Peptides against a protein of PDB entry 6IDX. Designs and how they scored, part 92

Target 1, 380 residues: chain A of PDB entry 6IDX
Amino acid sequence: KELAKLSADVTFATEFINMDGIIVLTRLVESGTKLLSHYSEMLAFTLTAFLELMDHGIVSWDMVSITFIKQIAGYVSQPMVDVSILQRSLAILESMVLNSQSLYQKIAEEITVGQLISHLQVSNQEIQTYAIALINALFLKAPEDKRQDMANAFAQKHLRSIILNHVIRGNRPIKTEMAHQLYVLQVLTFNLLEERMMTKMDPNDQAQRDIIFELRRIAFDAESDPSNAPGSGTEKRKAMYTKDYKMLGFTNHINPAMDFTQTPPGMLALDNMLYLAKVHQDTYIRIVLENSSREDKHECPFGRSAIELTKMLCEILQVGELPNEGRNDYHPMFFTHDRAFEELFGICIQLLNKTWKEMRATAEDFNKVMQVVREQITRA

## One batch from the design tools (peptide; made by RFdiffusion4, then SolubleMPNN)

Design b2_p14_3_s2 (from b2_p14_3, 8 letters changed)
Fold by OpenDDE base, seed 1:
Structure b2_p14_3_s2 (fold): chain B 380 residues (1-380), chain A 14 residues (1-14)
Amino acid sequence: as target 1 above (380 residues)
Amino acid sequence: MNKYEDYLKARASS
């Protein structure tokens, strides 16, 4: 207890470390499970003193043994651990993950996101905060390949649902620290869109061109079999498609694939359009047909609008930017759906079409409409 | 460079 208090002082910490005091603390943890059952208070103070000593940055985190890591991970994975030990163990694991890539690798082998999710189902917001902080640390330190796997995992859907139900919709006010961790998790989740946002469409890729054709088919030939891929279409078919791509509001009516070569938003805009067309087909068809039937130059160019809206949403959500320690602004709506970005796009594209109509906009007003829509989205 | 290196350094120093 006194050691844990004194360990916050850098002068004491330096002297204690020089006396090999930190090695004594690590060995005490390494001695194993007998301490948890009989000396929970002593262990909690030992873990506190260890954290406070390590926070001075005098000793490298790489000094810890694999046995120490396994003991700390054991305190997080066991269901009947004292809350005080659990909290400190989560904090130690977070610090280990953040400070060392070698420790991250070892910890990622000993603990799963599924085990950390169990700590979100408790009423203690501090435990919930440290559990999310550790998830965020693991996500930050994950290699790019593993980061995508973590995102696609059933664990992420379950994590989202549990955070929504047990944290965000909990009966307690969200503290600043929890709000920061939710913000970080949101930023990390949106950064998974960066690959698609920075992927240029290849105008020569037939599979990507078939997606644009599918958008045309859904809008204009909703009852037609998708198996009628445009074979070697006569010049009349090419002219029909050019008209349809104009009605869809693409900038390049001849080759709409060229509209997706700009990054950002690249292929992410096409993903959003395809999601809207497949999941919200009636909304998509309505938006396209309402504008395609206009002869008054007040048509809202859907294709151009969808691309620029996707780019705008990426800018507003800071897709590809790092989380900032000073920020705590999170959006609860992003925890409500698995495809929350695409659902947000579907809401915002309807808002854009509404705003375009209300402004009686023409193509020359496009940037003004986008500015008004930006203000509407950022105030919501 | 790990894209998250700056945030990780900030968080590791707090």
Scores: peptide ipSAE 0.032, ipTM 0.694, DockQ to the pose 0.880
Fold by OpenDDE base, seed 2:
Structure b2_p14_3_s2 (fold): chain B 380 residues (1-380), chain A 14 residues (1-14)
Amino acid sequence: as target 1 above (380 residues)
Amino acid sequence: MNKYEDYLKARASS
């Protein structure tokens, strides 16, 4: 207890470190010796003193043994650990992950996101905060391939549900520290969209062209009586597709693939369009057909609008930017749905289509409509 | 360089 208090003083810390004091503390943890009276209290103060001493930055985190890591990870993985030990153990693991890539690798072998999710189901907000902080640290330090795996894992769906139900909808006000960790997690989750946002469409890729063709099929072939098979001429078929792509509101109605060569938003816009067309088919068909039947130049170009809206949403959500330590502005909505970005796109494209109609917009008003829609989204 | 290096450095120093 006294040591833990004194360890916050840099002068004491320096002298204690010079006396190999940290080594003594690490050996106490490594020994796992439960034979001492008041072991749990002693251990909690030992872990506090260890953190306070390491926070001075005098000693490298790389001095920590694998045995120490395993003991700390053991305190996090055990179901019946003292709250004070658990909290400090989560904080130590977070600091280890953040300060050392070599420690990250070792910790990532000893701890799963599933074990950390269990610590979100408790009523203690401090434990919940350190659990999310450690998840965020693991996510930040993960190689790109492992970050994508962490994102795609069942753990993410479960993580969102647990955060929503046990943290956001909890009977306690969210503290600033928790709000920051939720913000960081949200930013890290949106940064997974960066790859698709920066992926250019290849106009020669048949699989990517087939997605654009599927958008046309969903919009126009669902109502076509199979008896009106368009006559066998390849030229008539090509001319029909050009008309259909114009009605879909692509800028390049001859080769819509060219509209997806701009990054951002690249292929992410096509992903959003396809999601809307498959998941919200009635909404998609309505938006397309309402504008395809207009001859008055007040048609809302769906394809162009979807691309520019996807880009705008990426800008608003700061897709590909780093978390800022001073920010705590998380959006609870993004924890309510697995495909929250695509659902947000589906809401915003309807808002855009409505706003376009209300403004009696033409193609010349496009940027003005987008500005009004931006203001509407950012005020919500 | 890890994209998050600046955030990690700031958080590791706090």
Scores: peptide ipSAE 0.090, ipTM 0.744, DockQ to the pose 0.860
Fold by OpenDDE base, seed 3:
Structure b2_p14_3_s2 (fold): chain B 380 residues (1-380), chain A 14 residues (1-14)
Amino acid sequence: as target 1 above (380 residues)
Amino acid sequence: MNKYEDYLKARASS
């Protein structure tokens, strides 16, 4: 107890480390010997002192043994551990993951995100916070292949649902530390969009062009079978498609693929448009047809608007940026849906279309409409 | 790669 308190002092920590004090603490954990009547209390203080000593950055995290890691991981994976030991064990694992890639690899073999989700289903917000912090650390340190696996729809859906129901909608106010961890998780989740945001469309890729053609088909040929490949069209069909792409509000009505060559938002804008067209088909068709039937120069260009809105949302959400330690602004809405970014796009494109009408905008007012929409989104 | 290392250094120093 006194050691744990004194370990926060850098002068004491330096002297204690010089006396091999950390090695003694690690050996106490490694022994696993429950022979003492006060073992749990002693262990909790040992883990506290270990953390405080390691936080001075004097000793490398790579000094810890595999036996130590297994003991700490055991305290997190076992269902019946003292809360004080569990909390400190989560914090130690977080620090290990953050400070060492070699320790991350070992920890990722010993624990799963599924095991950590169980620690979110408790009333203790400190345990919940450290569990999310460890999930965030694992997500941050994961190689790209494992990061995608962590982003697997079921694990993310379950994690998201548990966070929503047990943390965000819990009976307790969200503390600053929890709000920060929720913000970090949100940022890390949105960073999965960076690849698509930075992917340029290839105007010569037929498969990518077929997606644009599918947008046209859904808007104008809703009763037609998708099996009619666009490549077999006569010159008259090509001229018809140019009209349709103009009605869709693409900037390049001859070759809409050119509108997706700018990064950001690149292919992410096309993904959002396709999601809207498939998941919210009635909303998509309504927006397109309402503007395509106008001859008064007050038509909202859907294609251009969707691209610029996607870019704006990426800027607002800071897609591809790292989390900032000073921020705790998370959006609960992003925990309500699996495709939260695309759903946000679907809400915001309707807001844009409404704002365009209310302003009686023309193509010359486009930037003014986008500015008003930005202000509306950032105030909500 | 480098950006994540800078965040980790910032967080490890806090």
Scores: peptide ipSAE 0.034, ipTM 0.682, DockQ to the pose 0.632
Fold by OpenDDE base, seed 5:
Structure b2_p14_3_s2 (fold): chain B 380 residues (1-380), chain A 14 residues (1-14)
Amino acid sequence: as target 1 above (380 residues)
Amino acid sequence: MNKYEDYLKARASS
């Protein structure tokens, strides 16, 4: 206890470290010997002193043994560990993961996200904070090949639901530290969209062209009596599709694939359009047909609007930016749905279409409409 | 380079 308090002092820490004191603390953890009276309390103070000593940055985190890592990981993975030990063990693991790629590799072998989820289901916000912090640290340090797998684990309904119900909707005010960890988790989650945002459409990829064709089919063929299937020759079909792509509001109505070659938002815009068309089909069809039937030049170009809105949402959400340590602004709505970005797009595209109508906009007003929509989204 | 290296360095120094 006294050691843990004194370890916060840099002068004491320096002297204690120079006396190999930190090695003594690590050996106490490594021994795992429960034989001492008040072992749990002593261990909690040992771990506190260890953290406080390491926080001075005098000793490299790489000094820790594999036995030490396994003991600390054991305190996190075992049920019914003392709350004080658990909290400090989570904090130690976070610091290890953040400070060393070699320690990350070892810890990632010993701990799963599933084990950390159990520590979110508690009333102790400090434990919840360190559990999310460790999840975030593991995600940040994950190699690119494993990052998507970890992300898929975060997108799991279970983790999202637990964070929503036990953390965000908890009976306690969210502290600044927790708010920061939720912000970081959200930034990391949105950074998964970066790949799609930076993926250019290949105009020669048949599968990608088939998605654009499916958007046309959903908008125009779903209401057509099968008797009006155009038995018209290949040229009439090509001319018809060009008309349909114009009615869909693509900038390049001859080759809509070209509209998705710009990055950002690249293929992410097409993903959002397809999601809207499949999941919110009635909304999609309504938006397209309301604008396709207009002869007054007040048509809202859906395709162009969807692309620029996707780009705008990426800018607002800072997709591909790093988390900032001074920020704690998280959006609870992104924990409510698995496809929260695509759902946000679906809300915002309706807002855009409404705003376009209210402004009586033409194609020349496009940028003004987008600016008004940006202000509406950022105030919501 | 891990994109998050700067964030990790800042957090490790706080």
Scores: peptide ipSAE 0.027, ipTM 0.688, DockQ to the pose 0.788

Design b2_p14_3_s3 (from b2_p14_3, 7 letters changed)
Fold by OpenDDE base, seed 3:
Structure b2_p14_3_s3 (fold): chain B 380 residues (1-380), chain A 14 residues (1-14)
Amino acid sequence: as target 1 above (380 residues)
Amino acid sequence: ANKYEAYSKARAAA
């Protein structure tokens, strides 16, 4: 206990480290000697002193043995009753992951995200905070191939629902550190959209063009009798599709694929449009048909609006930016749905369409409508 | 280079 308190002093820490004191602490953890009276209390103080000593940055985290890592991981992966040991073990693992790629690799083999999720289901906000912090550290240090797998694991309804129900909707005020960890998790989740945001559509890729064709099909062929499909010559079909793409509000109604060559938002805009068309089909069809039936120059160009809205949402949500240690601004909405970005797009495109109608906008007013919509989204 | 290295270093120093 006194050692743990004194270890916060840099002068004491330097002297204690020079006496190989930290090696003695690591060996105490490695031994796992449960036969000592007050073992749990002594272990909690040992882990506290170890953290305080390591926080001075005098000793490399790479000095720890695999046995030490396995003991600490064991305190997190096994059902333990001791809150103090669990809290310090989570903090040690976070620091190990952040400070060393070699330690990250060893820890990622010993601990699953599922085990960390169990520590979110507790009433202790400090344990919840360190569990999310360790999840974030593992995400930050993951190689690019494993980041997508972790992302898919974070996209698991289970983690988001647990954070929502046990952290965000908890009866306790969220502390600054928890708010920061939720912000970091949100930033890391949005950065998964960066690849699609920076992916240009290839106008010659038939598979990508088939997605645009599917948007047309959902909007216009869902009500049309299948009888009109076979008999019109290739030129009549091209002319018909050009009209349909104009009605969909693409800027390039001859080749809508060209509208998705701008990055940002690239293919991410097409993903949002396809999600809206498949998941919220009635809303999509309504928006398209309401604007396609207008001859008064007050039609809202859906395709152009969807692209510019996707770009705007990426700017507002800072997609592709690194988390900042000084920020704690998170959006609870992003924990409510697995496809929260696409759902936000679906809400905002309806808001845009409404705002366009209310302003009696024309194509010349497009930038003014987008500015008003930006102000509405950023104030919500 | 892990694009998150700068943040990881900042967090590890905090």
Scores: peptide ipSAE 0.176, ipTM 0.830, DockQ to the pose 0.842
Fold by OpenDDE base, seed 1:
Structure b2_p14_3_s3 (fold): chain B 380 residues (1-380), chain A 14 residues (1-14)
Amino acid sequence: as target 1 above (380 residues)
Amino acid sequence: ANKYEAYSKARAAA
């Protein structure tokens, strides 16, 4: 207890470390000797002293043994561990993951995100905070090949729903550190969109062109039987599609694939358009047909608007940016739906279409409409 | 290089 208090002092820490004091603390954890009176209290103070001593940065985190890591991971993975031990063990694991790639690899073998999710289903906000912090640390340190797998585990309805129900919708105010960890988790989640945002469409890829053709089909052929064979499209059929792509509001109405070669937003804009067309088909068809039937120069170009809106949303949400320790601005709405970005796009494209009509905009007003929409989104 | 190395170092020092 006294050691844990004194360990916060750098002078004491330096002297204690010089006396091999950290080695003694690590051995106490490694021994796992539950036979001592007040074992849980002693262990909680030992872990506190260890963490405070290591936070001085005098000793490398790589000094810890595999037995020590297994003991700390055991306190996080075992049910009914003392809350005081659990909290300190989560903090130690976070620090180990952040400070050492070697320790990250060992910890990632000993613990699962599923085990950490169980620590979110508690009333203790500090436990919840350190559980999310460790999840974030593991995500940050994951190699690029494994990052998508971790992301898929985070995109699982379970983590999102638990955070929403037990943290965000909890009867307690969100503390600054929890808000920061939620912000970090959100940034990491949005960074999954970066790959698609930076992926250029290949205008020669038939599968990608078929998605654009599907957007046309959903908008204009929704009542027509699929029985019209993709046969030898006569020049008249190609000319008809050029008209359809113009009505869809693509800048390149001859080859709409060219509109998706700019990065950002690249293929992410096409993903959003396809999501809207499939999941919110009535909304999509309404927006397209309301603008395709106008010959008054007040048509809102859906294709161009969807691309520029996707780019704007990426800028507003800072997609691809690194998290910053000074920030805590998380958006609760992104925990409400599995496809929250695409749903936000679907809301914002309706807002854009409404704003375009209210402003009586023409193609020359496009940038002004986008500025007004940006201001509306950032104030909401 | 892990893209998040800069943040990880900042968090590890916080």
Scores: peptide ipSAE 0.190, ipTM 0.837, DockQ to the pose 0.871
Fold by OpenDDE base, seed 2:
Structure b2_p14_3_s3 (fold): chain B 380 residues (1-380), chain A 14 residues (1-14)
Amino acid sequence: as target 1 above (380 residues)
Amino acid sequence: ANKYEAYSKARAAA
């Protein structure tokens, strides 16, 4: 106990480290020997002293043994561990992951995100904070090949639901550090969209073109009686598709694939459009048909609007930006749904369509409508 | 080096 207090002093820490004191602490953890009276209390103070000593940056985190890592990981993975030991063990693992790539590799073998999720289902906000912090640290230190696995863990309904129900909707005020960790988790989640945002459509890829054709089919053929098989003329079909792509509001009516070659938002805009068309089909069809039936130049170009809105949402949500220390601004809505970005797009495209009608906008007013919509989204 | 290395270092130093 006294050692744990004194370990916060850099002068004491330096002297204690020079006397191999930190090695003695690590060996106490490594031994796992419950033979001592008050072992749990002694261990809690040992882990506190160890953290405080390591925080001085005098000793490299790489000095720790694999046995030490396994013991600390064991305190996180085993049931019925003392809360004080669990909290300190999570903090140690976070620090180990952040400070050493070699320790990250070893820890990632010993601990699963699923085990860390269990520590979110507690009333102790400090444990919840360190559990999210460790998840975030593991993601931050993951090599590119393993990042998708971490991404999939974040995409799990279970993690989002638990955070929403046990952290965000908890009966306790969210502390600054928890808010920061939620912000970091949100940034990491949105950065999964970066690949699609930066993926150009290949105008020559027939499979990608078939997605655009599916958007046309959902909008125009879903209600059409199959009896009007349009006559066999290939040219009339091409001319008909060009008209349909114009009614869909693409900038390039001949080859809509060209509208998705601009990055950002690239293929992410097409993903949003397809999600809207499949998941919110009635809303999609309504928006398209309401604008396709207009001859008054007040048609809202859906395709162009969807692309520019996707880009705007990426800018507002800072997709592709790195997490920053000192920020704690997170959006609770992104924990409410697995496809929260696409759902936000679906809300915002309806807002855009409404705003376009209210403004009696034409194609020349497009940028003004987008500015108004941006202000509406950023005030919400 | 992953793109998050700068943040990880900042967090580890905080």
Scores: peptide ipSAE 0.181, ipTM 0.832, DockQ to the pose 0.852
Fold by OpenDDE base, seed 4:
Structure b2_p14_3_s3 (fold): chain B 380 residues (1-380), chain A 14 residues (1-14)
Amino acid sequence: as target 1 above (380 residues)
Amino acid sequence: ANKYEAYSKARAAA
């Protein structure tokens, strides 16, 4: 207890470290010796002193043994651990992950996101905060290949549902640090969209063109079997499709694939359109047919609108930007659904269509409508 | 190179 207090002083820390005191603390953890009276209390103070000493930055985190890591990971993975030990263990793991890529690799082998999720189902906000912080640290330090896997794990219904129900909808105020960790998690999640946002469509790729054709099929020929390969359409069929692509509101009616060659939003816009068409088919068909039947120049161009809306949403959500330590603004809505971005797109495209109609907009008003919609989305 | 290295370093120093 006294050591833990004194360890906050840099002068004491320097002297204690010079006396190999930190090595003694690490060995106490490594021993796992429960035979001592007041072991839990002693261990909690040992871990506190260790953290405070390491926070001075005098000693590299790489000094810790694999046995130490396993003991700390054990306190996080075992049920019914003392809250004080658990809290310090989560904090130590976070610091280890953040400070060392070598320690990240070792820790990522010893703990699972599932184990960390269990620590979100508690009434202690500090435990919840450190659990999310460690999840975020693991995400931040993950190599690109593993980052997508972690993100898929974060997109899992379980993590978002637990965060929503036990953190966001909790009966307690969210502290600044928890809000920051939720913000970081959100930023990390949205940054997964960056790849698709920066992916250009290849206008010559038949598989990508078939997606656009599927959008046409769903809108205008819902009874047609998708197995009817878009055979080499006669000139009449090409002319028909050009008309259909115009009714869909693509800028390039001849080759709609060209509308997806600009990045951002690239293929992410097509992903959103396809999601809407498949998951919210009635809404999609309604939006397309309402505008395709208009001859008054007040048609809302769905294809163009979907592309520009996707770009706008990426800008609003700061897709591709790094998290900032000074920010704590997160969107609770993104914890309500697995495909929250695509669902947001589906809401916003309906809002756009409504706003277009209310404004009695024409194609010349497009940018003005988009500005109004931006304001509506940002205020919601 | 980890895209988040700058933030990770900032967080590790916090």
Scores: peptide ipSAE 0.191, ipTM 0.838, DockQ to the pose 0.823

